# Ledger of designs, part 114: peptides against a protein of PDB entry 2V3S

Target 1, 95 residues: chain A of PDB entry 2V3S
Amino acid sequence: PISLVLRLRNSKKELNDIRFEFTPGRDTAEGVSQELISAGLVDGRDLVIVAANLQKIVEEPQSNRSVTFKLASGVEGSDIPDDGKLIGFAQLSIS

## One batch from the design tools (peptide; made by RFdiffusion4, then SolubleMPNN)

Design b2_p30_5_s1 (from b2_p30_5, 10 letters changed)
Fold by OpenDDE base, seed 1:
Structure b2_p30_5_s1 (fold): chain B 95 residues (1-95), chain A 30 residues (1-30)
Amino acid sequence: as target 1 above (95 residues)
Amino acid sequence: ALAQSVEEANAGIAAARAAGSTSLISAEPA
C-alpha cells in the first residue's frame, strides 16, 4: 500500500495531518475520498478535487511526492485563499 | 433499512481508515 498524508485545515482553522493508506487494485481515488468525507475530515464539496489529486499522486507516487490544490469549499469562505498557508488549499504527500 | 445499513457500513470503514491517523500541526497564522 501507499502511505499518504493529507494536510488540511479543519473548521477551527487548525492545520492537521491525516494519515491513510491507499492500496492499488483495491481502493479507488473517489472511494477513498468519499471515506474521508464520511469521516468528517473533508468537505463534501471537495470530493472532485481531492479525488483528482489523489489519483494523480497514486498513479505516479515516485514522481508526485507532493501536490497542493485549491479547495472548492475555500472559494466562498471569508478568508482569502493562500497556498503557502494552506488556507483554502490542501496538500497531499507521500509519507 | 438497506440504505441505512450501507451508510453505516461505509461510515465504519471510513472511521477505520482514519482512526488514530490525525495529528494537529498548527493553527492558522494571524
Scores: peptide ipSAE 0.289, ipTM 0.709, DockQ to the pose 0.086
Fold by OpenDDE base, seed 4:
Structure b2_p30_5_s1 (fold): chain B 95 residues (1-95), chain A 30 residues (1-30)
Amino acid sequence: as target 1 above (95 residues)
Amino acid sequence: ALAQSVEEANAGIAAARAAGSTSLISAEPA
């Protein structure tokens, strides 16, 4: 299995690391993303972008050690998106 | 029903995958 960390701010704007495993051939990027949403860890509006980037990192984990991406949930927020602060952005990385 | 059972199972899997694996890193800077 691939050990991953999703770094993401919660509704209190606290930055958290969410650790989880992904097993190629058993898990799917969309399926795992849906699980994260069901657990209340990811906003449902971000299903597509999280799944796309999860797929990117698991298909070539040796080349894609970290990916940072813009959240759909952050676009219409009051805070200006900032990838350095992970405001309106999230980051997936290989643990 | 099978469909409902699958949904419940999926919820359980979600919890198992990530519930106990969250760590606070920092608060948003002011």
Scores: peptide ipSAE 0.291, ipTM 0.712, DockQ to the pose 0.080
Fold by OpenDDE base, seed 3:
Structure b2_p30_5_s1 (fold): chain B 95 residues (1-95), chain A 30 residues (1-30)
Amino acid sequence: as target 1 above (95 residues)
Amino acid sequence: ALAQSVEEANAGIAAARAAGSTSLISAEPA
């Protein structure tokens, strides 16, 4: 399996690392993203963007060691998005 | 009953996937 880390701010604006595994041929990017939402770790509005970037990193894990992407949930918030601070952005990386 | 069972199963899978593997890094910068 591929060991991944999703770095993401929670509702208290605390930055957390969420560790999880992805098994090619068994797991799907959309399925795993739905599980993260069900666990309360990802906002439901971010299903599409998380799944798209998860797919990108797992299809070429040796070339794509890290991907940073804009969250749909962050656009409607009061905070100004900032990829450097991961405000309105999240990051997936290979552990 | 079926719907409740499916919901419970999904919650369990989600927890096993990542809920128990979360680490605090930092608060939002001031």
Scores: peptide ipSAE 0.290, ipTM 0.708, DockQ to the pose 0.086
Fold by OpenDDE base, seed 5:
Structure b2_p30_5_s1 (fold): chain B 95 residues (1-95), chain A 30 residues (1-30)
Amino acid sequence: as target 1 above (95 residues)
Amino acid sequence: ALAQSVEEANAGIAAARAAGSTSLISAEPA
């Protein structure tokens, strides 16, 4: 399996690393993203963007070691998005 | 939205996948 880390801020604006595994051929990017949402770790509005970037990183994990992407949920928030601070952005990386 | 039946099933799987796998890194910087 591929060991991944999703780094993003929770509702308290605390930056967290969420570690999880992805098994090619068994897991799907959308399926795992839905699991993360079901666990309360990802906002449901971010299903599409998380799944798209998860797909990107698991397709070529040796080449795509880290991806940072804009959250849909961040656009509706009061804070100004900032990729450097991961405000309105999240990051997926290979562990 | 997730289908109710799928959501219920995924909730159990999600708990297993994410159990003990979250680490606090830092608070929001100024």
Scores: peptide ipSAE 0.285, ipTM 0.728, DockQ to the pose 0.093

Design b2_p30_5_s2 (from b2_p30_5, 11 letters changed)
Fold by OpenDDE base, seed 4:
Structure b2_p30_5_s2 (fold): chain B 95 residues (1-95), chain A 30 residues (1-30)
Amino acid sequence: as target 1 above (95 residues)
Amino acid sequence: ALAQTTEEANAGIAAARAAGSRSLIEAVPA
């Protein structure tokens, strides 16, 4: 399995690392993303973007060691998005 | 609802696991 870390801010704007594994042939990007949403770790509005980037990193983990992407849930917020500070952005990386 | 703390995050993970969801998920402060 591929060991992954999803780094993103909670509602209190604190950074958290969500550690999980992805097994090709058993797991799907959308399925894992739905599990993250169901667990209250990801906003439901971010299903598409999280799944897309999860797919990207697991299809070529040797080439895609880290991906940072804009959250849909962050666009409507009061904070200005910033990829360097992970405000309105999340980061997936290979553990 | 979204977790507001790491503790709430892990509680949500545990609840999902109990419901038959993924078991290998852990939330820690970055």
Scores: peptide ipSAE 0.369, ipTM 0.838, DockQ to the pose 0.824
Fold by OpenDDE base, seed 2:
Structure b2_p30_5_s2 (fold): chain B 95 residues (1-95), chain A 30 residues (1-30)
Amino acid sequence: as target 1 above (95 residues)
Amino acid sequence: ALAQTTEEANAGIAAARAAGSRSLIEAVPA
């Protein structure tokens, strides 16, 4: 399995690392993303972008060690999106 | 609802696991 970390801010804008595994051929990017949403770890509005980037990183985990992407849920937030600070952005990385 | 604390995040992980979801390992402060 591929060990992954999803780094993103919670509702209080605190950065958390969400650690999980992905097994190619058994897991799907959308399925795992839906589970993250169901667990209250990811905003439902971010299903598409999380799944897309999860798919990207697990397709070539040795080449794509980290991907940072804009969250749909961050667009309407009061804070200005910033990929360096992960404001309105999340980061997936290989653990 | 989204978890507001790391503790809530881990509780959500545990609940999802108990409900039959995959084992999300943990949530920790970054």
Scores: peptide ipSAE 0.361, ipTM 0.834, DockQ to the pose 0.887
Fold by OpenDDE base, seed 3:
Structure b2_p30_5_s2 (fold): chain B 95 residues (1-95), chain A 30 residues (1-30)
Amino acid sequence: as target 1 above (95 residues)
Amino acid sequence: ALAQTTEEANAGIAAARAAGSRSLIEAVPA
């Protein structure tokens, strides 16, 4: 399995690392993303972007060690989106 | 509802696991 970390801010704007594994052929990007949403770890509005980037990183984990992407839930937030500070952005990486 | 703390996040993970979701998910402060 591929060991992954999803780094993103919670509702109190604190950074958290969500650690999980992905097994090609058993797991799907959308399925895992749905589980993260169901657990309250990811905003439901971010299903598409999380699934897309999860798919990208698991397709070529040796070349795509990290991907940072804009969250739909962060677009209309009070803070200005910033990929460096992960404000309105999340990061997936191979652990 | 979104978790507001790491503790709430892990509680949500535990609840999802009990409902049949995957086991290996953990939230830790970054």
Scores: peptide ipSAE 0.412, ipTM 0.863, DockQ to the pose 0.835
Fold by OpenDDE base, seed 1:
Structure b2_p30_5_s2 (fold): chain B 95 residues (1-95), chain A 30 residues (1-30)
Amino acid sequence: as target 1 above (95 residues)
Amino acid sequence: ALAQTTEEANAGIAAARAAGSRSLIEAVPA
């Protein structure tokens, strides 16, 4: 399996690392993303972007060691999006 | 609802696992 870390801010704007494994052939990007949403770790509005970037990193984990992407849930927030501070952004990386 | 703390995040993970989802490993403060 591929060991991954999803780094993103919770509702209190605190950074958290969500660690999980992805097994090709058993797991799907959309399925895992749905589980993250169901567990309250990811906003439902971010299903598409999380799944897309998860798919990207698992299809070529050797070349895609880290991906940072804009969250749909962050665009309407009071804070200005900032990829460096992961405000309105999340980061997936290979553990 | 979204988890507001790391503890709530891990509780959500446990709940999802109990509901038959695949295992999510851990949530920790970054």
Scores: peptide ipSAE 0.382, ipTM 0.847, DockQ to the pose 0.866

Design b2_p30_5_s3 (from b2_p30_5, 9 letters changed)
Fold by OpenDDE base, seed 3:
Structure b2_p30_5_s3 (fold): chain B 95 residues (1-95), chain A 30 residues (1-30)
Amino acid sequence: as target 1 above (95 residues)
Amino acid sequence: MLAESTEEANEGIARARAAGSTSLISAEPA
């Protein structure tokens, strides 16, 4: 399996690392993203963007070691998005 | 490909996958 880390701010604006595994051929990007949402770790509005970037990183994990992407949930928030601070952005990386 | 499941089943799997997997890094800068 591929060991991944999703770095993401929670509702308290605390930055957390969420560790999880992805097994190619068994797991799907959308399925794992739905699990993260069901666990309350990802906003449901971010299903599409998380799944797309998860797919990107797991299809070529040797070259795509890290991807940072804009959240749909962040656009509707009061805070100004900032990729450097991961405000309105999240980061997936290979651990 | 994952089989279809109920919301309850999906939540159970999600809890198992996420258990003990979260670490606090920092708060938002002031």
Scores: peptide ipSAE 0.301, ipTM 0.712, DockQ to the pose 0.081
Fold by OpenDDE base, seed 5:
Formats: C-alpha cells, structure tokens, sequence
Structure b2_p30_5_s3 (fold): chain B 95 residues (1-95), chain A 30 residues (1-30)
C-alpha cells in the first residue's frame, strides 16, 4: 500500500497530519475521501477536491510526492486563504 | 469521473484511525 499524509487544519484551526494508506486496485480516491469525511477529518464540501488530488498522487506516487490544493470549505470561511500557511488549503504527501 | 467508495477503503481508514493516525503539528499563526 501507499502511505499518505493529509496535512489539514481542523475546526480549531490546528494543523494536523492525518496518516492513512491507499491500496491501488482495491481502494478508490472517492471512497477513501468519503471515509475521511465520515470520520470528521475532512469537510464534506471538500469531497471533490480531496478525491481529485488523492487520485493524482496515487496514480504516480513516484512523481507526485506532494500536492497542495485549495479547499472549497476555505473559500466560505472568514479567514483569507493562504497556501503557505495552509489556511483554506490542504496538502497530500507520500509518507 | 471519480470512482465509487468500497468496503475495503472504509476499512482501511478505520484501521488507520484506530492506530492513532492524527498528529498535531501547530496552531494557526497570528
């Protein structure tokens, strides 16, 4: 399996690393993303963007070591999005 | 188009969470 880390701020604006595995041929990007949402780790509004970027990283993990992307939930927040601080942004990386 | 969810994917995430998969890095900068 591929060992991944999702770096994302929680509702308290605390930056956390969420570790999980992805097994090609068994797991799907959308399925794993939905479980992250069900676990309360990802906002439901971010299903599409998380799944899209998860798919990107797992299809070529050797080339895509890290991807940073804008969250849909961040646009609707009061804070100004900032990719450097991961405010309104999240990051997926190979562990 | 994105693929559908699977039981195997669900189980994988549940297992990772049970093992303590989340780590605090830092608070939001002022």
Amino acid sequence: as target 1 above (95 residues)
Amino acid sequence: MLAESTEEANEGIARARAAGSTSLISAEPA
Scores: peptide ipSAE 0.302, ipTM 0.741, DockQ to the pose 0.078
Fold by OpenDDE base, seed 4:
Structure b2_p30_5_s3 (fold): chain B 95 residues (1-95), chain A 30 residues (1-30)
Amino acid sequence: as target 1 above (95 residues)
Amino acid sequence: MLAESTEEANEGIARARAAGSTSLISAEPA
């Protein structure tokens, strides 16, 4: 399996690393993203964006070691998005 | 490892795994 880390801020604005595995051929990007949402780790509004970027990183994990992307929930929030601080952004990386 | 199954099953498994697989990095910078 591919060991991944999702770095994003929780509802208390605390930056956390969420470690999880992805097994190609068994897991799907959308399915894993849905599980992250079900676990309360990802906002439901970010399903599409997280799934798209998860797909990107797992299809070429040797080349796509890290991807940082804008969250839909962040755009809709009151805080000004900042990719450097991961405000309104999240990061997926290969562990 | 994440397994695709029913929504309820996935939720439970994901939450249990996430509890042990979450690390606090920092609070939001001022």
Scores: peptide ipSAE 0.296, ipTM 0.734, DockQ to the pose 0.089; fails the geometry check
Fold by OpenDDE base, seed 2:
Structure b2_p30_5_s3 (fold): chain B 95 residues (1-95), chain A 30 residues (1-30)
Amino acid sequence: as target 1 above (95 residues)
Amino acid sequence: MLAESTEEANEGIARARAAGSTSLISAEPA
């Protein structure tokens, strides 16, 4: 399996690493993303963007070691989005 | 990796699959 980390701010704006595995041929990007949402780890509004970037990284994990992307849930937030601080952004990386 | 963070990253939750199920495990703070 591929060991992944999703770095994401929680509702308290604390930056956390969410570690999980992805097994090609068994798991799907959308399915795993849905599980993360069901667990309360990802906002439901971010299903599409998380799944898309998860798919990207698991397709070529040796080439795509890290991907940073804008969250849909961060658009209406009070804080100005900042990819360097992961405000309104999240990051997927290979462990 | 993240270089511009203004705070230390905390350990989140580990998601694991065992015996055909998914488990959510809260990790200790970093």
Scores: peptide ipSAE 0.189, ipTM 0.660, DockQ to the pose 0.118

Design b2_p30_5_s4 (from b2_p30_5, 8 letters changed)
Fold by OpenDDE base, seed 1:
Structure b2_p30_5_s4 (fold): chain B 95 residues (1-95), chain A 30 residues (1-30)
Amino acid sequence: as target 1 above (95 residues)
Amino acid sequence: ALAATTEEANAGIAAARAAGSRVLISAEPA
């Protein structure tokens, strides 16, 4: 399996690393993303963008070691989105 | 899939398993 880390700010604006595995042929990007949402770790509004970037990283993990992407849930937030600070952005990386 | 068993913590200042979830979370400075 592929060991991944999702770096994402929680509701308290604290930066967390969420570790999980992806098994090609068994897991799907959308399915794993839905599990993250069910666990309360990802906002449901971010299903599409998380799944898309998860698919990107698992299809070529040697080339896509890290991807940073804009969250749909962050657009309406009070804080200005900033990819460097991961405000309104999340990051997926190979562990 | 989420982690099925206990595993080593990610890099960070602290780590904990999310309640009711098969996932390990490590906290880092904001």
Scores: peptide ipSAE 0.076, ipTM 0.640, DockQ to the pose 0.162
Fold by OpenDDE base, seed 4:
Structure b2_p30_5_s4 (fold): chain B 95 residues (1-95), chain A 30 residues (1-30)
Amino acid sequence: as target 1 above (95 residues)
Amino acid sequence: ALAATTEEANAGIAAARAAGSRVLISAEPA
């Protein structure tokens, strides 16, 4: 399995690392993303972007060690999006 | 399925498992 970390801010704007495993051939990017949403760890509005980037990282984990992407849920937030601070952005990486 | 290894569970100072999930959540260190 591939050990991954999803780094993003919670409702208190605190940066958290969400660690999980992905098993190619058994798990799907969309399926795992749905589980993250069901667990309340990812906003449902971010399904598409999380799944897309999860797919990107697991298809070539040796090359795609980290990907940072803009969240749909962050667009209407009070804070200005900033990829460096992961405001309105999240990051997936190989742990 | 979501899962965390024993190694991951032992990593970090402030770690917690989400209720009903095998996901491990840790606050980012300063």
Scores: peptide ipSAE 0.079, ipTM 0.642, DockQ to the pose 0.174
Fold by OpenDDE base, seed 2:
Structure b2_p30_5_s4 (fold): chain B 95 residues (1-95), chain A 30 residues (1-30)
Amino acid sequence: as target 1 above (95 residues)
Amino acid sequence: ALAATTEEANAGIAAARAAGSRVLISAEPA
């Protein structure tokens, strides 16, 4: 399995590392993303972008060691998006 | 690249598994 970390701010704006495994051929990017949403770790509005970037990193983990992406949930928020601080952005990386 | 912050440095200090989930969450200790 591929060990991944999703670095993401929670509802209290605290930066957390969410570690999980992805097994190619058994897991799907959309399925795992839905699990993260069901666990309350990812906003439902971010399903598409999380799944897309999860797919990107797991399809070529040797080439894509880290991906940072803009969250849909951050667009209408009060905070100004900032990829360096992961405000309105999240990061997936190989553990 | 990700800018280094206090939150980023502390993000892996304490870990807890979310109930009913495969994920492990690491956060700054309380």
Scores: peptide ipSAE 0.088, ipTM 0.631, DockQ to the pose 0.166
Fold by OpenDDE base, seed 5:
Structure b2_p30_5_s4 (fold): chain B 95 residues (1-95), chain A 30 residues (1-30)
Amino acid sequence: as target 1 above (95 residues)
Amino acid sequence: ALAATTEEANAGIAAARAAGSRVLISAEPA
């Protein structure tokens, strides 16, 4: 399995590292993303972008060690998106 | 097309596991 970390701010704007495994051939990017949403860890509006970036990492984990991407849920917030601070952005990385 | 960059941020040491989940959460201190 591939050990991953999703770095993401929670509803209190606290930065969390969400660690999980992805098993190629058993898991799908969309399926795991849906699990994260069901657990309340990812906003449902971010399904597409999380799944897309998760797919990017797991298809070539040796090459794609980290990806930072803009959240759909972050654009309507009052805070200005900032990839360096992960405001309105999230980061997926290989553990 | 997939748009992404590479960034880093400080991670906290507090950890908890969501009930019934494969997920482990580590949080930054408040």
Scores: peptide ipSAE 0.089, ipTM 0.624, DockQ to the pose 0.148; fails the geometry check

Design b2_p30_6_s1 (from b2_p30_6, 21 letters changed)
Fold by OpenDDE base, seed 4:
Structure b2_p30_6_s1 (fold): chain B 95 residues (1-95), chain A 30 residues (1-30)
Amino acid sequence: as target 1 above (95 residues)
Amino acid sequence: SAAAAAARQAALAAYGEAHREELQRRFVVE
């Protein structure tokens, strides 16, 4: 399995690292993304972007060690998006 | 019947709880 970390801010705007495993052939990017949403860890509006970037990193984990992407849920937020601070952005990386 | 409805509700609740536990095992928040 691939050990991954999803770094993003929670509802209290605290930065969290969410660790999980992805098993190619058993898991799908969309399926795991839906699980993240069901767990209350990701906003439902971010399904597409999380799944797309999860797919990217698990396709070539040796080359894509880290990907940072803009959240759809962050666009309408009160805070100005900032990839450096992961405000309105999230990061997936290989553990 | 009321008994059957209660049983279905309990089963759904148990299923939901088991699923939540599974998700908690999969995702570790730090």
Scores: peptide ipSAE 0.544, ipTM 0.875, DockQ to the pose 0.343
Fold by OpenDDE base, seed 3:
Structure b2_p30_6_s1 (fold): chain B 95 residues (1-95), chain A 30 residues (1-30)
Amino acid sequence: as target 1 above (95 residues)
Amino acid sequence: SAAAAAARQAALAAYGEAHREELQRRFVVE
C-alpha cells in the first residue's frame, strides 16, 4: 500500500494532516475521495479535484511526491486563496 | 407494517454507525 498525507484546513481554518493508505488495484481515487467526504474531512464540492490529484499521485508515486491543488470550496470563500499557506488549497504527499 | 418499517430503520442506523467507525479507523487526523 501507498502511505499518503492529505494536508488541508478544517472548518476552524486549522491546518490538519490526514494520514491514510491507498492500495492500487483495490482502492480507487474516486472511492477514497468519497470516503473522505463521508468522514466530514473534505467538502463535497471538492470531490472532482481531490480524486483527480489522488489519481495523479498514486499512478506515479516515485515521480509525484507532492501535489498542491486549488479547492472548489475555497473559490467563493472570504479569504484570498494562497497555495503557500494552503488557504483555498490542499496538498497530497507521499508519507 | 409499522414493525417492519421500524426494523428497517434500525438496520439502516446500525449500518451507518459501522461505516462511520470504519472510516475513523482508515483516516488518522493529526
Scores: peptide ipSAE 0.541, ipTM 0.873, DockQ to the pose 0.320
Fold by OpenDDE base, seed 1:
Structure b2_p30_6_s1 (fold): chain B 95 residues (1-95), chain A 30 residues (1-30)
Amino acid sequence: as target 1 above (95 residues)
Amino acid sequence: SAAAAAARQAALAAYGEAHREELQRRFVVE
């Protein structure tokens, strides 16, 4: 399995690292993304972007060791998006 | 029957709890 970390801010704007495993051939990017939403860890509006970037990192984990992406849920917020501070952005990386 | 209805409700509750526990094991929040 591929060991991953999803870094993003929670509802209190605190930065969290979420560790999980992805098993190619058993897991799918969309399936795991749906589980993240069901667990209350990802906003439902971010299903598409999380799944797309999860797919990107698991298909080429040696080349895509870290991917940072803009959240749909962050666009409607009052804070200015900032990828460096992960405001309105999240990051997936290989553990 | 009342017994069958109660059993179905218990099964749904148990299913929900099992799913939550599974997700808690899969995702470790730090």
Scores: peptide ipSAE 0.544, ipTM 0.875, DockQ to the pose 0.320
Fold by OpenDDE base, seed 2:
Structure b2_p30_6_s1 (fold): chain B 95 residues (1-95), chain A 30 residues (1-30)
Amino acid sequence: as target 1 above (95 residues)
Amino acid sequence: SAAAAAARQAALAAYGEAHREELQRRFVVE
């Protein structure tokens, strides 16, 4: 399995690292993204972008060690998006 | 019946809880 970390702000704007494994052939990017949402760890509005970037990193984990992407849920938030601070952005990386 | 409805609700609640627990095991939050 591929060991991944999803770094993003929680509802209290605290930065969290979410560790999980992805098993190619058993897991799908969309499926795992849906599970993240069901767990309350990702906003439902971010399904598409999380799934897309998860797919990107798991299809070529050696080439894509880290991907940072803008969250749909962060665009209309009260805070100004900032990829450096992961405000309105999330980061997926290989452990 | 009310009893049947209660049973269905309990089953759904149990299913949901089991699923949440599984997800909690899959995702480790730090």
Scores: peptide ipSAE 0.543, ipTM 0.874, DockQ to the pose 0.356

Design b2_p30_6_s2 (from b2_p30_6, 11 letters changed)
Fold by OpenDDE base, seed 3:
Structure b2_p30_6_s2 (fold): chain B 95 residues (1-95), chain A 30 residues (1-30)
Amino acid sequence: as target 1 above (95 residues)
Amino acid sequence: DEEEEEEFEEELEEYGEENREALEERFVVE
């Protein structure tokens, strides 16, 4: 399996690292993304973008060691998005 | 639509409850 870390801010704006494994051929990017949402770890509005980036990293984990992407949930928020601070952004990386 | 958002949240909550054990096994929050 591929060991991944999803770094993003929680509802309290605290930065969390979410560690999980992805098994190609058993797991799907969309499925795991839905699980993240169901766990309350990702906003439902971010299903598409999380799934897309998860798919990207698991397809070539050797080359894509880290992927940072803009969250849909962060666009309408009061905070100005900032990829460096992961405000309105999340990061997937290989652990 | 606010109603659609509420329905979606309810569906996600149900999904989470049904798969709680699997979710706890998969995700470790640090």
Scores: peptide ipSAE 0.504, ipTM 0.864, DockQ to the pose 0.799
Fold by OpenDDE base, seed 5:
Structure b2_p30_6_s2 (fold): chain B 95 residues (1-95), chain A 30 residues (1-30)
Amino acid sequence: as target 1 above (95 residues)
Amino acid sequence: DEEEEEEFEEELEEYGEENREALEERFVVE
């Protein structure tokens, strides 16, 4: 399995690391993304972008050690999006 | 579409409830 970390801010704007495993051939990017949403860890509006980036990293984990992407849920926030601070952005990385 | 959004939320809730144990095992929040 691929050990991953999803770093993003929670509802209190605190930065969290969510660790999980992805098993190619058993798991799908969309399925795991839906699980993240079901667990209340990811906003439902971010399903597509999380799934897309999860797919990207699991397809080539050796080349994509870290991917940072803009959240759809972050666009409507009061804070200005900032990838450096992960405001309106999330990061997927290999553990 | 608000109706589609509500249906999606319900589906996610059901999915999460059915897979609660699996979800608890999969994700570790730090």
Scores: peptide ipSAE 0.504, ipTM 0.864, DockQ to the pose 0.876
Fold by OpenDDE base, seed 2:
Order: sequence, then C-alpha cells, then structure tokens
Structure b2_p30_6_s2 (fold): chain B 95 residues (1-95), chain A 30 residues (1-30)
Amino acid sequence: as target 1 above (95 residues)
Amino acid sequence: DEEEEEEFEEELEEYGEENREALEERFVVE
C-alpha cells in the first residue's frame, strides 16, 4: 500500500494532516475521495480536484512525492487563497 | 444542477453512515 498524507485546513481553519493508505488495484482515487468527503474531512465541492490529484500521486508515487492544488471550496471563501499557507489549497504527499 | 447536487450530498452522507467504522479506520487526523 501507498502511505499518504493529505494536508488540509479544517472547518476551524486549523491545518491538519490526514494520514491514510491507498492500495492500488483495490482502492480508486474516486472512491477514497468520496470516503474523505463522507468522513467530513473534505468538502463535497472538492471531489473532482481531490480525486484528480490523488490519482496523479498514486499512479507515479516515486515521481510525484507531493502535489499541491487549489480547492473549489476555497474560491468562494472570504480568505485570499494562498498555496504557501494552504489557504484554499490542499497538499497530498507520500509519507 | 442544484437538485442533483443535493442528491449527491445525501448519497455521500448515507455512504458515510454505512461505512463509518471503515472510514475511521482508514483516516488518522493529526
């Protein structure tokens, strides 16, 4: 399995590391992304972007050690998006 | 559309309720 960390600000704007495993052939990027949403860890509006970036990192984990991407949920927020501070952005990385 | 989005949200909530234990086992929040 691939050990991953999703770094993302929660509803209180606190930065959290969400650790989980992804098993190729058993798990899908879409499925795990849906699980993240169902667990209340990811906004439903971010399904597409999370799934796309999760797929990117799991298909080539040796080359894609970390990916940072803009959240759809962050665009509508009052805070100015900032990839360095992960405001309106999330980061997936290999742990 | 808005109706489809609401239906999707309800499906996700149901999925989360049915698989709560599995989800808690998969994700560790720090």
Scores: peptide ipSAE 0.505, ipTM 0.865, DockQ to the pose 0.929
Fold by OpenDDE base, seed 1:
Structure b2_p30_6_s2 (fold): chain B 95 residues (1-95), chain A 30 residues (1-30)
Amino acid sequence: as target 1 above (95 residues)
Amino acid sequence: DEEEEEEFEEELEEYGEENREALEERFVVE
């Protein structure tokens, strides 16, 4: 399995690392993304973007050690999106 | 569509309840 970390700010704007494993051929990017949403760890509006970037990193984990992406949930927020601070952005990386 | 959003939220809640133990095992938050 591929060991991943999703770095994302919670509802209190605190930065958390969410560790999980992804098994190619058994897991799907969309399925795991839905699990993240069901667990209350990801906003439902971010399903598509999380799934797309999860797919990208698990396809070539040796080349894509980290991907940072803009959240749909962060666009209409009061805070200005900032990829460096992960405001309105999330990061997936290989452990 | 508000109805589609509500249906999606309900499906996610049901999925979460059915797989709560599996989700807790899969994800470690720190």
Scores: peptide ipSAE 0.503, ipTM 0.864, DockQ to the pose 0.887

